# Peptides against a protein of PDB entry 7UQJ, part 353

Target 1, 160 residues: chain A of PDB entry 7UQJ
Amino acid sequence: PELYQNFNITPPRGVLFHGPPGTGKTLMARALAASCSSDERKITFFMRKGADILSKWVGEAERQLRLLFEEAKKHQPSIIFFDEIDGLAPVRSSKQEQIHASIVSTLLALMDGMDNRGQVIVIGATNRPDAVDPALRRPGRFDREFYFPLPDVKARFKIL

## One batch from the design tools (peptide; made by RFdiffusion4, then SolubleMPNN)

Design b2_p29_7_s1
Fold by OpenDDE base, seed 5:
Structure b2_p29_7_s1 (fold): chain B 160 residues (1-160), chain C 160 residues (1-160), chain D 160 residues (1-160), chain A 29 residues (1-29)
Amino acid sequence: as target 1 above (160 residues)
Amino acid sequence: as target 1 above (160 residues)
Amino acid sequence: as target 1 above (160 residues)
Amino acid sequence: EEERRERELLEEIEKERAKAREEALKEEE
């Protein structure tokens, strides 16, 4: 939030971090969360793994998402980080349509229902941006995408 | 390597990065890998996910580990990063003993067989250090452990 | 600090993160800072931009550096992160020699005067490691260098 | 001031990322 306020940018409600495994998406989200927190303005960081929400909360994923967004709203300014968001909201395949559709629909509604964009930022991390439902990648949702390149081999050579 | 050379420290053969999910273990490994490379001394970064080695190479995991270490040795100085290493070398449980035992044994032998500790660094990342076979955490293997704490909300405030 | 304590390494006084723009040097510094803080042991992170110290504190840069190091020492364990450190400590050019020489000399003295290396870590980030005064890159100062490669263009394609 | 620097950092990371994406898009063309 404060990050985007200093940029005079309307903070995206959602930011998609995508890129190969081990490109530091999750670390970046944490570092962003850490970097947006001042001594005066403590940003609360909520981390969830997409697959964990599905596996731990089979049939309650929608409720858990609602509770997560309510808790994030209660502890504003806050960041909700979904690690492996492609596990939470995969592209609707015909065989798993109904369960994934309801979770995606709930997440869409929660992201759309964020009145004050400046207080809650949602970061989704994925290794497979094309596996994320395109509805989540629309304006007002994960409308900013941050790709996380593999440090190039030559560039890996320069970072070590 | 240059990191440890500049420290005049016998580089550990293995470094265990452990801590909660999304604490940036994989990014840190990449950044460490990236940071040890100079323009003159490019460090080759090999990343493998522990579970991927098991799943992609069922019955060939030992061979893939050998090939990985040979390739890393060929491209010295190099870093081998095992993301989710607890997936590659889980603590030996009675029910999965034989396959995991051979993979762990191979990894142990490969880490022990590294003649020049200064040219190949092995970084293992895990969310569950206690799920990593204690044999891997012994001197000459993953003998250095880097804990990656959750940036505490207040610690986030102190780090930023 | 905890990172280095867990490594049983005498922590470097200074770590230079270098590499092209966009390689995540500053993010990594923040993530390192975040990853070194536990609930029990909160690391205080001080960030300064090299050019800002020169521009905001023309004629007081030496005093500001002293105050920064004193504050970092007071809030131990701490990380001092200098972003764009080449702006703070450029290689001595004949036309700007005196002012830059005093700032560099002060930074050198402050880094040399750190009695307990385990409590304050200095991270300098630069896009131009060759523009950093070589005196800062010596043992006991920025004696570890972390290059940050450009993610390969295809790998940049995956980070963005 | 720390928040400003964090914002500048994230803007730099965003700009650097945007630049890396533009370079990435230019190699796909």
Scores: peptide ipSAE 0.000, ipTM 0.308, DockQ to the pose 0.034; fails the geometry check

Design b2_p29_7_s2
Fold by OpenDDE base, seed 1:
Structure b2_p29_7_s2 (fold): chain B 160 residues (1-160), chain C 160 residues (1-160), chain D 160 residues (1-160), chain A 29 residues (1-29)
Amino acid sequence: as target 1 above (160 residues)
Amino acid sequence: as target 1 above (160 residues)
Amino acid sequence: as target 1 above (160 residues)
Amino acid sequence: MEKEREEEEIKKIEEERAKAREKALEEEK
């Protein structure tokens, strides 16, 4: 919670960084992590790629998510950054493999299980917020969204 | 280097920020520099433009690089940010002027001469990682690369 | 001023983040705010939307600006981030309502009244720097400008 | 001088970033 005291805002459990690829989402998450750390207060930054958790940890992804959240809690204040989170928690469909459903359910439960006093911030980055399960975008999860938008081309044509 | 303890990563000597122009590289380097500094730990940020070192310090660029690294070492923890590093250390060619070869060799030697315990991080930013001498991208130099990718325009057309 | 000691630069009173909508101006301001804060040094981040100050505080906008700067001074080191600052301080025209003139004059006076030793940084973000009153872009106000530009798509087509 | 150079350099980096996202907006078109 102290991470957001500086912003005069209540810390979300999760923040969704969304915007087109290359808007600097991953970069900002790292910058925020570094920026919230001091000599006295080392913010521990955990980066995971959503697709990598699925591809590297087939059948153990839920366990790896639990371990990640436990490690983040142990090293709080911490930031868990999920890059390409749409790769981990795609929109639920009736055709979605049970494995994706279980990973999504685990992530939901882990985010819901965070105490509001927890100094663990989850940042999800995606190029496709509409491809992220809406359940993750509900209050108490990724309940704040930061759009990383495109700069307009027309503004530059006035400087030439 | 405590700067990266917060990331649960071993600090590289050098990090290459690469990606198309406008992806946020310089901005991130500044954000990281600011973010790693506290009242107790002032991260000293040294910014140099690769092309400016060549154009402003013709015949003294090697000395200016040495002085920059000495100053960064004196003011550690520090970040040396080379913007447009491809302008300083272009890909070695048989046609490359001896001056570029000597500047590149000096930068290589300075990066190699950094103790792993040094709290000097070198960030190179480039729009053209393929135009940076591959020798700079080897382990112990710019051995970590952060791609600053393009935002996908098609993702934005789904939000309208 | 200590916020910028890390950059070996004298802190501006104001920094204009400009660039087309969605370049990450607001995001960077938050990242910088977070990055400059530590456990010992909590950077207080004040976010105001320029248009919101005009629309919500009709007839009291000047007072709200004064209170904002006083609060920022009280909670220094602090960042005042004006998102869409062109909405607060549009270019002066002979047809501009007296209310806009008084708000602009108040903002100018508040920025001018900041001691150079003040640990209050004002960041204005705009998509239209040319729509911001030039008086705000003068030395001692928003005297540094940061352009937030578009990533190049053509650079991506060479990676495929 | 050094401050102005940093500001110009930041401005240039930022101007370069403009070009890149402009092109990103143009290629999405």
Scores: peptide ipSAE 0.000, ipTM 0.198, DockQ to the pose 0.120; fails the geometry check
Fold by OpenDDE base, seed 3:
Structure b2_p29_7_s2 (fold): chain B 160 residues (1-160), chain C 160 residues (1-160), chain D 160 residues (1-160), chain A 29 residues (1-29)
Amino acid sequence: as target 1 above (160 residues)
Amino acid sequence: as target 1 above (160 residues)
Amino acid sequence: as target 1 above (160 residues)
Amino acid sequence: MEKEREEEEIKKIEEERAKAREKALEEEK
């Protein structure tokens, strides 16, 4: 948080954590949420899996996303963490993804509708950044991307 | 523990987390402990610093290690996390390390004596994997190693 | 970073990461450093252990702190991360800590002397926030504190 | 089914890691 103020950087509305599975994306999101909670300022951390929004809430995913963002706004400062966001918002070009078009459009609208003064940060995690709809990576959305590299396999091999 | 059972992976008796300081080794160990704890199955997490075993328990380090492993077995499923394990078990070849020979031998014996059916996982963290006694890296001990890379500063640069 | 901007909170010059050992303080500091680095804007990350400043630089700790802050200012935007800061700046009231009084005073002066327009953030990590000199926790210094809880398995389960 | 999918995903991750190893080994050659 401070780093953006001290750096006069426009706070991104959304941050994409990407990298191979098990690189600590989810851990980092939780740690960021925990880190951003001071004694004086509890951050509300909302976590959803992309696939769960599709599977648990068939036909209600858009409503659940709206409710999630409303709740996050109500409990600001807050973080919304979407784990496996590629499951929620696949690239519009794949034939399987027409089912997600309304969900993606809803998420886009929710991110676009966030007041920059709103204390809601959205973190998306994915193993496949190229599987995330490019519209989500535009300015005002997930306009910031964190690569979580594989732990260098060679250094693992010196330790394997 | 659960991760290995759930994945039908031969549970390594020991896992070495290595990488530069502050790459999240200790966090990951705790996160693994927490992730492996289901509502039904609490994992007991034991943490010790390698240097503390030497400095706090001068002359009792071997006994403290035994007690730690006994307690971990009693509270299984459990994780024993040795932070800075290179402080506990330096390489036997350095002249300073004769002081540690008995401690290293004790740790080796404790790891070798773990029943593979026991739900005790040992995680060692080090910034200097080459400073860890090679005997600890043999099969049945720390036979799996995880490199924690420096978060690639460059890839995170796309987020600012 | 964003959280503070969005929160209209005066960016603290210093952030104290505190919590039980291995809650991810160092990882988070590195992650924040890397998060704050954009393609356009490289954040220089300086890391020091509190105990290392005392042990490696006996009698030069004050000079090394000054050099560190000068280098951080030269390479701004930058983060100075003090791991185990309680080792560098213990509470002045303990009899053993008189040796650190000059180091603590130097660190206080360096933090107070930071231009608020300077793109240098100081992060201190400790397992024992009560062992950190209260003078370091005053406004303009480590005036923000982040608690790194033990990953509450239950809270993670509410989030799973 | 879910467990098998997780095992297959883990296997895919291991295979991708193996491929990344091969590629890193080839780039050093």
Scores: peptide ipSAE 0.000, ipTM 0.309, DockQ to the pose 0.029; fails the geometry check
Fold by OpenDDE base, seed 2:
Structure b2_p29_7_s2 (fold): chain B 160 residues (1-160), chain C 160 residues (1-160), chain D 160 residues (1-160), chain A 29 residues (1-29)
Amino acid sequence: as target 1 above (160 residues)
Amino acid sequence: as target 1 above (160 residues)
Amino acid sequence: as target 1 above (160 residues)
Amino acid sequence: MEKEREEEEIKKIEEERAKAREKALEEEK
């Protein structure tokens, strides 16, 4: 996708930003979206919080994910940023309710269903990459991981 | 101002971003302005380099600062970002030409003249906070300082 | 170089980040280096300001450039980021002193001397790509250019 | 009181980060 033609990069389907809270993951996702946007090529940036998708849309979270991916596909080139994706996509081995398993399964299917030509990039941010379902971290999904280490304390107060 | 309602912080009149070169000060400023911008409330971001104001506008720098603050006030909510503010506002005790003292004095007056209700936030970025006139670092001016440490080698490696 | 193997691209020797002030060039450089760094492969990031090399090292700027490239070569894989490279490498046709011409010539020679196998990437950031010597923008040097537009008001609203 | 709590929370986050850095530096040894 052309979003990464600006960087001459083969676009991943997904990028996982991981690192301690306030390392600027959300910021970097936002910074990538507009650094890649030209006057001629506006990148549409969709942001969702993982926990918000679970809490606000109990029973509709799968539908909301589908709508989000459809909207992102409609507004290509686009970025879907999931902040706190560990809240949305917990490890399947975690004894969390069947609801989480279905949401993760839907997200997996949506990421797998993105053609390599799709101008939709998915960025997931987490403080706990090990809390993210390993299935999401496989090739063709969040296959690139970027750890955001703790910026020094003083940088957190301004990155937060 | 609503800009900081998104952060649940009482907005400072001024924020000093300090830290080694390339700690992301400029980006963080550019990341606070638009994270605080909603589709309904566009934050206008004004950026100037301290050294550019001195070099390009010899004899007009004071006027350019006034115009900048007026424009920022007109386009509220707004952020004025001074990159390399140490170049604009050197320590008054430094044997630098009278020109610097007048510019610093004008900037002080402009910051003091901003009402607490003003939706204008001033962000100064410097690699050398100790090279910034202490008068600018007082309450009601750049009263909040955030050190941008060198993102740890690992953090540069992952924010890079 | 492996830095771009992650991206399935032939690595340029040099990448020019250009665009209006504060479009996140420095951060994007500082977002590419660490995105390309794995736990196993730490990319060493060298940052210099073009104007600082001229001002701090009058008469030694050429030597400092050589040392920088040697150090980058020693710490491969590495990125050399020149912020404000237009300050270091002004257009040769500009009536600036012979000192600028020698620095540009040294930088050209250093970039040309980088083997295609070199794990050193050079990123130049400028607000004025047209102020950069066209010789630096040729194939085998800064042959890839990335325009950092002002993140559109909408993209500033989403990067902020 | 609120400023002191913010400063204490800042200090606590500073100490936790200093410890995390020390631990990361020790794990690199």
Scores: peptide ipSAE 0.000, ipTM 0.208, DockQ to the pose 0.046; fails the geometry check

Design b2_p29_7_s2
Fold by OpenDDE base, seed 5:
Structure b2_p29_7_s2 (fold): chain B 160 residues (1-160), chain C 160 residues (1-160), chain D 160 residues (1-160), chain A 29 residues (1-29)
Amino acid sequence: as target 1 above (160 residues)
Amino acid sequence: as target 1 above (160 residues)
Amino acid sequence: as target 1 above (160 residues)
Amino acid sequence: MEKEREEEEIKKIEEERAKAREKALEEEK
């Protein structure tokens, strides 16, 4: 934290893993969590699906997000992994249900409210980065984007 | 360990890095090991080639696997990286030498026998995930798969 | 360090992340740094652009490299991330300005002079690994290469 | 013609991926 500030580097609070299905976004997050975990330093890995937070927690999604971030802070160092984050925080449109707008706003506030001293990393995975609200892609949020590319179909055929 | 259980997350004991040659599987494993190592917390990186375990240790391959897992446990936190794991544990076939079947069985037992408290991560790299015994790809083994995609041949030509 | 020597594994001092633009090289380095950082174990992430070191520090680039490596050692465990390292250390040619040859030589010396006990990882990112001086790609320097592949342009268009 | 063949091949790969996902989802049930 302090060192990042001293070097004029904002630690990525949020990292967006984006790319086609089956490019390994979820696994990279898991592998990172596992590789960095020790008996002394357990990286706590929180996994949530964006669409599941909307569908399972109708009216509770904001509370569940808040609790998730509180738990992640309590169990720091931690990784919050949102799979299919485009399902949680779609691009703001005039057609969005008030519920979706509120969830996105809560996620924005949680990303902004992360103390720079907190060892909480948020990884969002999506197949469609352009379907994610641009507000989430601003500095201090998902300000870093990792593209998980597909092989060339022709290159894949050469491996098969 | 405990936190993963508390969050209903099974820590990946095994991670399968798969994708075409030159997609950086080996390097990712090395980069993970290096980034997570400190003077206090040395992540021990064990690298083995699957085909080398078969070819160099004719009749000793099982013992070498056991010793490798024991050393990894002794030097935890550790990463065991199997490069070309499809060479070590090919899909079980009626044409497999009794030796290959035994090695695969030993690897399965070692993956199953890893205490959930152990900070031993197994990374298998392959160019051919379909050539790896499906038994290795079950929960508690290589239950997470990371695809390392190739560039489009045309995109590679645009960079050259 | 010692464990790598004990296992006949040279820890990668340098890791070359290479691949097309937008394949997430920079983000992977950031994600690794973040995931491995704790309050107790702050991985210090140093980011520099290769071309910026040449352009902003005309005549001071060598000194800035030395200072960067000293700071990284002082703040170990650390990651030095060179983005666009091909801009810093282009392939040695008879047409290179004496300045570029000197900078490359300084970087080589710094990579060689890293004590095996130091928890300093150097990640070089490039779109053109073939434009990087082969001397940097030798054992004890950027001796590990990670290819970040692009999707098929057609696959990218299907995600859009 | 070449574009249509490439689109059909891509469609087949997507269908095989969909089937592989369905099979993986059925094995989780």
Scores: peptide ipSAE 0.000, ipTM 0.199, DockQ to the pose 0.037; fails the geometry check

